# Ledger of designs, part 121: peptides against a protein of PDB entry 6NYY

Target 1, 212 residues: chain A of PDB entry 6NYY
Amino acid sequence: KHFEQAIERVIGGLEKKTQVLQPEEKKTVAYHEAGHAVAGWYLEHADPLLKVSIIPRGKGLGYAQYLPKEQYLYTKEQLLDRMCMTLGGRVSEEIFFGRITTGAQDDLRKVTQSAYAQIVQFGMNEKVGQISFDLPRQGDMVLEKPYSEATARLIDDEVRILINDAYKRTVALLTEKKADVEKVALLLLEKEVLDKNDMVELLGPRPFAEKS
Target 2, 212 residues: chain A of PDB entry 6NYY as posed
Amino acid sequence: KHFEQAIERVIGGLEKKTQVLQPEEKKTVAYHQAGHAVAGWYLEHADPLLKVSIIPRGKGLGYAQYLPKEQYLYTKEQLLDRMCMTLGGRVSEEIFFGRITTGAQDDLRKVTQSAYAQIVQFGMNEKVGQISFDLPRQGDMVLEKPYSEATARLIDDEVRILINDAYKRTVALLTEKKADVEKVALLLLEKEVLDKNDMVELLGPRPFAEKS

## One batch from the design tools (peptide; made by RFdiffusion4, then SolubleMPNN)

Design b2_p22_3_s4 (from b2_p22_3, 10 letters changed)
Fold by OpenDDE base, seed 4:
Structure b2_p22_3_s4 (fold): chain B 212 residues (1-212), chain A 22 residues (1-22)
Amino acid sequence: as target 1 above (212 residues)
Amino acid sequence: KEEVIKELREMFSHSTIGEIEK
């Protein structure tokens, strides 16, 4: 319990029990987090959900925590599934509300960073080729890009394609599993916090063998 | 290489929705 609370404080910050979300905002958060949870549940290479919460904290209105495996090498397929899981919140909002919110900002940042890393650092794009460049960090002097403007445009285009492919895959998945997303969202609205056991009770065992 | 992988692992370890303006 103490260890879990410490992790929660690191991830979400301090609980802000005094901040009551409007019912519509709380509903949005619940469906957003349910999208992450369900996407992670049904994507083979996604990390299993450990905890999901819609209790407002200093760093966010809600959060999902995963148990990452000690993994040092990632395949393109593994990175794609993680991108899809990360897009699960935004996609859930679109499917259920027909609108998008600012809530996915952190998710989109992560997806964008992952996409650029795959193309520019890991050489995982056939059009860009097997290249590896350091991405400029925020605050670094815009050093001259080690590639042409044409290559820069190509990179940007391929990043968009990769993200769009991940988005479409996530839309297809969560549309298929729409009833499960709703079940998770409704249960979140009741309990405010769900763990892996709650997910098993609600959705059944995760369809992928936990590699021991 | 190790730093990038570490960052990726950290990025995918959790998600947050929205910022509560301080």
Scores: peptide ipSAE 0.305, ipTM 0.814, DockQ to the pose 0.561
Fold by OpenDDE base, seed 2:
Order: sequence, then structure tokens, then C-alpha cells
Structure b2_p22_3_s4 (fold): chain B 212 residues (1-212), chain A 22 residues (1-22)
Amino acid sequence: as target 1 above (212 residues)
Amino acid sequence: KEEVIKELREMFSHSTIGEIEK
């Protein structure tokens, strides 16, 4: 319990129990987190869900925590599934509310970073090719890009394509699993916090063997 | 390389929605 709380504090910050979200916002958070949870549940290469919470904390209105495996090599498929999982919140909002919120900002940042890394660092895009460049880190002098403006445009285009593909995949998944997203969201609204066991009880065992 | 992978792993270890801190 203490260890979990410590991790929660690191991830979410301090609980802000005094901040009462409006019911509609809380609902949005619940469905957003449910989207993440369900996407992660039904994506083979997503990490297992550890905990999902809609209790507001200093770093977020809600969070989903996953148990990452010690992994040093990622396939394109693995990265795609992780992108899809990360888009699960945004997609859930779209599916259930027909609108998107600012809540997915961090998710989109992560997805964007991952997409650029795949294309520019890992050479995982056929059009861009087998190239690897260092991405400018925050605070690094934007060194002249070692590639042409045409290549930069190509990279940007392929990043968008990759993200859009991930988005579409996530839409398809969560549309198929819409009832499950609803179940998770409703249970979140009731319990505020769910763990893996709650998900198993609600959705059944994760269809992918947890490679411990 | 290890740093990038570590960063990716960390990025996907959790998701947060919104920021409460101004």
C-alpha cells in the first residue's frame, strides 16, 4: 500500500480531494480513462493496466497506470499499440461525447514524440527510410537539421499519417469495445479507482497472456 | 539509445488527463 501510494504520488501528485469536478467533467474523465484502460486491455502489445483513477491529483484529473515490462527493444507493432493505448482517452471522448477536450494534451505529446522517434530515430518509416537523427531536446540549440526542408516535410507528413493510423485503429477498437468502455467508465464513476482485478471482474481475463 | 528507450518506457507507463496545477 505504501509503495503504491508513493508511485501514485509520483505519477499523479498529491490528491486534491477539495477540488470537486463538475459532474460532466468527472464523467469526461471517467470515459477518458476508461478509453485508456480498455484500449490497453485489448491491445496485445500494450502494457497491463495496473490502476486507473479519476480522483483529481496535482498532476491530473485522472490517470491510468500500467506495469511496464523491462524492455530494451521495441517493434513497430509494439509502439503502435502503445500509441493506440495512449490515444484511447481522446478516442473515447470522441466516441461517447462527439467532442474532444484539452485532457488529451499529454497523451498527444507522447504520441507525437513516439511518432517522431519512430520515423526519425528508429528508421521505421519506409518513405523516410533507414535514417536516424537526434531529435532536438528541450534547451538544445536547434542545430541545423541534418536533412533538407523537403525531408522535414516528409517527416511531418509521415508523422501525421502514423498518428492518424493509430487513431483510426483506436477508434475501431473502442467502437468494437464500446460497451466495455461504458462499463469501465460507469464503474469508475462509482468506485473512482479501479485495479486490474476490477477490470478482470468486469471484462474478463485480458485476452493476452501477461508475459510476466 | 538507452535513454530514448527509457524515456519511451516511462512515457507509456502512465497516462494523465489534464493539469490541475496552475
Scores: peptide ipSAE 0.304, ipTM 0.815, DockQ to the pose 0.561
Fold by OpenDDE base, seed 1:
Structure b2_p22_3_s4 (fold): chain B 212 residues (1-212), chain A 22 residues (1-22)
Amino acid sequence: as target 1 above (212 residues)
Amino acid sequence: KEEVIKELREMFSHSTIGEIEK
């Protein structure tokens, strides 16, 4: 319990009990977080869901917490599933509301960063090839890119393709599991916080063995 | 390497962000 609380504080910050969302915003958050939760549940290489909450913390209106595996090496497939899980909130909003909100800004940042890293740092893109460049850090003088403008364009294109593929995969998944997303969202609106056991009760056991 | 791993680890948390960074 204390360890979980400590992790929650690190991830979400302090609980903002004073932040009252409008019902429609709360609903949006619930479906957003449900999207993350369900995507993570049905993606093989996603980290196991630990907790999902729609109680505001710090800058977050809700969060999905996962138990990260202690691994140092990631496959392309693992990174893709992580991207899909990260896009789950945005996709859920699209599916259920036909509109998107600013709520996914951090998710999109993470997805963007992951996509660029995969292509320019990990050499995981066949078109760009086996290259590894340091991504400019925020505030670093835009050092001359060690590649041509043509390569820059290629990188940008392949990043978009990768993100789009992840997005489409997530759309397909959450469309298939739309009823499950709804169940999770509705239960979130009732309980505000769900744990792994709640998810098991609602969705059944996660179809993937928890890789130790 | 450590920063990239850290960044990858940060992907393990997802939050609906209510504040727009100005």
Scores: peptide ipSAE 0.205, ipTM 0.724, DockQ to the pose 0.476; fails the geometry check
Fold by OpenDDE base, seed 5:
Structure b2_p22_3_s4 (fold): chain B 212 residues (1-212), chain A 22 residues (1-22)
Amino acid sequence: as target 1 above (212 residues)
Amino acid sequence: KEEVIKELREMFSHSTIGEIEK
């Protein structure tokens, strides 16, 4: 319990118990987090859900936490499923509310970073080819790109294609599992915090064998 | 290489929605 609380503080910051969200905002947070949770549940290469919360904290109005597998090599399929899980919140908002919010900013940042890494660092795109360039880190002055403007445009186009493919995959998944997203969201609105056991009770066991 | 993979792993270990407006 103490260790979990320490991790929660690192991930989400301090609880803001005095922060009162409007009912519609709280509903948006619940469905957003439910989207992440359900996407992760039904994507083979996503990490198992540990905890999902809609209790406001210093770093966010809600969060989902996953148990990462100890692995040093990632396939394109694994990275795609992780991107889809990360898009689950935005997609849930679109499906249930017909509108999107600024809440997915961090998710979109992560998805964008992953997509660029796949194409520019890991050479995972056939059109761009077997190339690997160091991406500028935060704070590095990008003086010159080691490739042409034509290559830059190609990279940008292929990044958009990859993200859009992940988005469409997530839309298809969460549309199929729409009832499950709603079950999770409604229970979140009641309990504010769910764990893996709550998810099993709601949805049944995760359809993928836990890789021991 | 290890740093990039570590960063990716960390990014996908959790998600947060929005910020509390002061």
Scores: peptide ipSAE 0.299, ipTM 0.817, DockQ to the pose 0.608

Design b2_p22_4_s1
Fold by OpenDDE base, seed 1:
Structure b2_p22_4_s1 (fold): chain B 212 residues (1-212), chain A 22 residues (1-22)
Amino acid sequence: as target 1 above (212 residues)
Amino acid sequence: MKIGYLESYLKRLEEELKKLLE
């Protein structure tokens, strides 16, 4: 319990108990979080959902808490599924509302960072090559890129491709599982907080063996 | 604070991707 609370604090920040979402906002958040939850549920290499909440937190209007994995090495497939899960909220909003809110901005940032890291740091892109560039640390004024403008353009293109692929994959998945997203969203609107057991009750057991 | 080229690059990418995905 203490560990879960600690993780919740780290991920979701302090719960702003005083922040009341408007009904429409609450609905949007519910479907957004449901998108994350369902994507994570049906993507093999995504981290399983531990808790999903639409209760406003200091850093956001809702959050999904994932089972922490002490994994230091990630495969390309794992990173892709994680990207898809991260896009799940945005995609859900698109599917159900035909619009994307600003709430998905942080998710897009995370996806962008992940894609960039895969290509530039981890050498996971064949077109760019098995190269790794040291990324400047946050705050380091690196004025010059360690690669050519041509390489920069290539990286940019490949990042877009990767994100687009992840997006399409997420759209396909959540479209297929649209009813499940709806179920989760509706239950979120009712309970405000869902745990793994709630998800199992709604969706059945996760179709993947729990990687311990 | 001069945003490192990476941060600026990521920011640009983010904006472009937002447009692409909208």
Scores: peptide ipSAE 0.020, ipTM 0.544, DockQ to the pose 0.033; fails the geometry check
Fold by OpenDDE base, seed 4:
Structure b2_p22_4_s1 (fold): chain B 212 residues (1-212), chain A 22 residues (1-22)
Amino acid sequence: as target 1 above (212 residues)
Amino acid sequence: MKIGYLESYLKRLEEELKKLLE
């Protein structure tokens, strides 16, 4: 418990107790976070749930924490499931509200960065090939890419394909588990914070072995 | 703030992907 609290402070930042969500905003956040939570629950290579919260933090209106892993190497499959988990909030909003809010913007950026890294840094794409390019650091004015425009277009296309695949996978999953997303969202609206035990009570034991 | 080609490229991709996923 103490360890979890320490992680919460590091990852989620300080809780903003003075920030009040409007009812519709709170509902949106609850379903958004429920999407992340359920996606993480049913994706084998996603991180196991640690905590889900709709309490505002310094950098966002809600967050999901997962069990820390001392993992430095990721497979393509693991990265895909992590992408799907990251898309879970956006997909949940689409399923339940038929709209996308700005709350999902940062998640899409993270997914985009992950997809790009898989293709450009990790050489995980068959069409682009087994190549790895150094990426510029913050503040660097790099005007010239280390690859041709043709390669850039290919990378662009393959990034779209990868993200689209992750999106479709997430849509399929959360559509199948729509009732579970609803259960989690409703409980979030009531309790504001859920832990692993809450999820087990709602959904049953996670169908995968714990990898923490 | 100075940006590299990656940041500008990713920003473009993000916008295009938003359209694709909507």
Scores: peptide ipSAE 0.019, ipTM 0.544, DockQ to the pose 0.033; fails the geometry check
Fold by OpenDDE base, seed 5:
Structure b2_p22_4_s1 (fold): chain B 212 residues (1-212), chain A 22 residues (1-22)
Amino acid sequence: as target 1 above (212 residues)
Amino acid sequence: MKIGYLESYLKRLEEELKKLLE
């Protein structure tokens, strides 16, 4: 219990008990979070689900909490699945509502950061090459790029390709599992908070071995 | 607040990607 609470605080922030969502907003959040949850459930290298909530936290309106991984080495495949999971909320909104909301902005930032890092930091792109740049920290003022404009354009193109691939993969997955997303979203609207057991009851056992 | 080239690049990329994914 204590460990779970600690993770909840780190991921979701402080719960705002006084914040009331409008019914339509609540519905949007439920489907958004359901998208994350289902994507995480059916992607092999995504983090196992711990908790899903539509209770407002800090600046956020909902969150998906997953089991922490003490992993320092990631494969390209693992990073792709993580990107897809991150895109799950946006994709869910698109599938069910034909629109996206501002709630997906932070997710897109995370995906963008990950894609960029894969290409320029981890050397995971064949076109850019087996190179690694020392990236500045957030907030640092750096006036000079460590690569040419031509390389910058190449990086930009490859980042777009990578994100598009992740997006398409997520669309395919959540379209296939559309009924599952619906089940999770509807139960979220009822219970506001779901745990792993709820997900098992709704969807069956996760098709991958759980990592401790 | 200090802004580096990477932060500026990522911000621009985010905006472009939002448009692409709409």
Scores: peptide ipSAE 0.022, ipTM 0.555, DockQ to the pose 0.033
Fold by OpenDDE base, seed 3:
Structure b2_p22_4_s1 (fold): chain B 212 residues (1-212), chain A 22 residues (1-22)
Amino acid sequence: as target 1 above (212 residues)
Amino acid sequence: MKIGYLESYLKRLEEELKKLLE
């Protein structure tokens, strides 16, 4: 418990109970976070869930906290599962509400960045090839692209394909596990914070061994 | 200029993805 609290403070910061969510907003957040949690639960290469919360932190309305592991090398499969987990919130909103909120904007940004990095930095795309370009740092003024316009278009297309594939995978998963997403969401609305034990009670043990 | 090429690209792509996924 003490260890979890320490991790929570480091990763998520202190809970800010200053923002009061409207009931419909709270419901949306609950299903959004449940989508992340369930996707992470059933994706082999996703990080194990530590805590899921609909209590606002900073500018965020909710969060799913996962066990931090110091992994410096990722496979393409691992990155895909991480992308799917990141899309879980948006997909959940689509499945349950038929609409998408702005809450998924940051998730889309993260997914986009990951996809771009896989293709441009890590050479993980067969169409683009085994190339690696240095990405500009935040705030750097990039005067010239290191590749042609044709390559830029190709990269753009392949990024969209990768994200779409991750999205479809997430839709398939959460559609299959729709009842589980609802269970988690409903319990979140009741307890506001769920831990790993709550998830085990709801969904059973995670079907993958935890990695240290 | 605060926004580099990559940041502008990512923003545009994000907006397009929002539309596609809606």
Scores: peptide ipSAE 0.019, ipTM 0.536, DockQ to the pose 0.034

Design b2_p22_4_s2
Fold by OpenDDE base, seed 4:
Structure b2_p22_4_s2 (fold): chain B 212 residues (1-212), chain A 22 residues (1-22)
Amino acid sequence: as target 1 above (212 residues)
Amino acid sequence: MKIGYLEEYLKRLEEEKKKLEE
């Protein structure tokens, strides 16, 4: 319950109800958000969206994933499922429209950042090894890296592999759950905002233990 | 200087964004 409230507060605080979406944009956003929602629903270690909205948010039209305030440690499995959930919007657009939009750019950025963090900060990649160093912050210049060029190439390759794996996992999931994505999207177009009860009604109870 | 793939990826995304906005 406390977790649900925290998510709702964060999401609600970013909503821009004064912004108006064009009909085609609204449709795109609905399927985009539905992709996130369904991915989060059916991935065990993802944080499900307990409020799904097509109302524009402060930073843009698209999805924003927020970390639980009370969780400071994440497993590799959690990070993977969260990556998949983050990719859910883009994947949904591809499945339903055969194209991607600029709305997914921030999601792709987040996924990329997460992948790098897993490999170079958290030591979660066996090929790279248990290394950890600070990633540059947004806008910071890196003067020197603490590893060789060979390691750099390896890191880049493993990042691509990780992202691609997450992408493929998301494609497989949302393809399997395509009808569910459609249901969520259509209801979003009608109601603009869905709550947990709406999701349960559409999809059934989440097949994992609920976070409260 | 940034991590190679990340910088290239972000650059590509920005370019793609511009193309889509045209």
Scores: peptide ipSAE 0.016, ipTM 0.436, DockQ to the pose 0.051
Fold by OpenDDE base, seed 2:
Structure b2_p22_4_s2 (fold): chain B 212 residues (1-212), chain A 22 residues (1-22)
Amino acid sequence: as target 1 above (212 residues)
Amino acid sequence: MKIGYLEEYLKRLEEEKKKLEE
């Protein structure tokens, strides 16, 4: 219920501002990052984190979380795994703390954006059809949607379904790998930064061949 | 403060973009 409401809030534009990570939230952040890390580790088409960190970097990396324009080169499976990895933090929080924090809102936004892109830009949804419309860029006036209200509703529904599916997949994965998430989280609390070697030590070698 | 994951993710995306442009 909480997750669905969160999706609805994102879709509805009722997004809350992402809160700055506080020192007292270190534990939550550690499990959050561990969720991402583990999801990325065990999802074949996800890009595993080379560095897992609970230390915020002050560099204002551009607010625009944009997927590369070349996203159309990605398969649905690839995009799904990437979505799952992105949801890993939130899912981890749910598994370990039974709550969703606002810190995961940015991840949800990314996932939402990806889902919309898949459906309305890449035509990856059969119900919506093979359509491709440019999503409004941040700051662009919401130009009139090039589709009907009925289509808009359908898109929203399918976006929700896609995100929910990704969420469920992530829940299943991280529940199975709960011990691994905890291991990573605990080590993060100690070291604050983990590298690939740390992950290998904790989780074993990634079960997928490294793309050379 | 940005979550480290996001930074890494974005970094990778940029790297992939560069590879595709090459």
Scores: peptide ipSAE 0.027, ipTM 0.493, DockQ to the pose 0.032; fails the geometry check
Fold by OpenDDE base, seed 5:
Structure b2_p22_4_s2 (fold): chain B 212 residues (1-212), chain A 22 residues (1-22)
Amino acid sequence: as target 1 above (212 residues)
Amino acid sequence: MKIGYLEEYLKRLEEEKKKLEE
């Protein structure tokens, strides 16, 4: 509790109230963030957003996510739920607006990275097999792959399947919880910042036990 | 604790724009 409060204060200090979003942009951002928030709320193995904001951040603490320190091992199911939460913003925009914005670009990158890691680092795909290779870091030039071109094609196909499965799962969830996404988005448009208590008030208690 | 992914994206875009203007 004390640790979470300290982090919230630090994050709040980075908010730029001087950054003005146009009304349509603000609406898009609100529904995007609501998608993340609701997905995180109703996916058991996702880490829910403890602070939801539509206010852009300035320079400072560069971390958008503080993972639970007690979690060192992730199951395939846990990683899937995290992927779904990451896709929540894009899916929300599709459900409510029927369009794609550049706001989801970084989310898609993160999902892609996670999918590749599951398949080639963690050996979580039966077709590819129990293999573990280091992935190139962002911006690194890749001169040689540690596997054949045939294996590379297989990996790419399985990554696409995994991402599509996560996407479909997210669509199903947020369609079911569409009214909740709307509630969160509308409150974001009014308050611009929501905390855990706001989420509990809107959606009720999170249907999963808190990690301690 | 987590903040929104879009918020992080916007933050990075603003930082990159500032770097290009310098």
Scores: peptide ipSAE 0.041, ipTM 0.495, DockQ to the pose 0.147; fails the geometry check
Fold by OpenDDE base, seed 3:
Structure b2_p22_4_s2 (fold): chain B 212 residues (1-212), chain A 22 residues (1-22)
Amino acid sequence: as target 1 above (212 residues)
Amino acid sequence: MKIGYLEEYLKRLEEEKKKLEE
């Protein structure tokens, strides 16, 4: 319920509230980042984090992901796993705290953009069809939509479905790995920054072959 | 790097596990 409301706010283009990280919020952030880290660890097609941190960077918290430059093509399955990893922070907060924070707003935006891209740029949705149109970029003036209003509504519906499916998948994963999320979160509270070696020590080696 | 309390705990657990397997 709370997640669906958050999605609607992002899709609807409502004004986003930004929040500066406070010291008292470190616990929430630790579990948020742990959610991303664990999701990336156990999703085969997600890129694991190079660094997990609860230290603010610029206007917010950020994390470094491993992004192989050698891969130019992504499958639908790969994009789904990447969406799930992106949702990992929000899902972790839901599992451990049962509340919504503004910390996931950028993640929701990224997931939303990915979902739209899959449907209207990559033709990965059967209901919409094998079509490819450019998505408007932020700040770009869109003169005309390349499809009807009926198609626009269909696209919006399918985007919501895809995001919800990714959310449910992430909930299932992080619920199964709840103890691992907690281990990572607790260590983050102690060290503030974790590297790959820390993750291996906590969780064991990643159960997938490493990408070059 | 300074090892945290959790890391030390996990290390001890792993060592105890190895002893039980011997």
Scores: peptide ipSAE 0.010, ipTM 0.324, DockQ to the pose 0.014

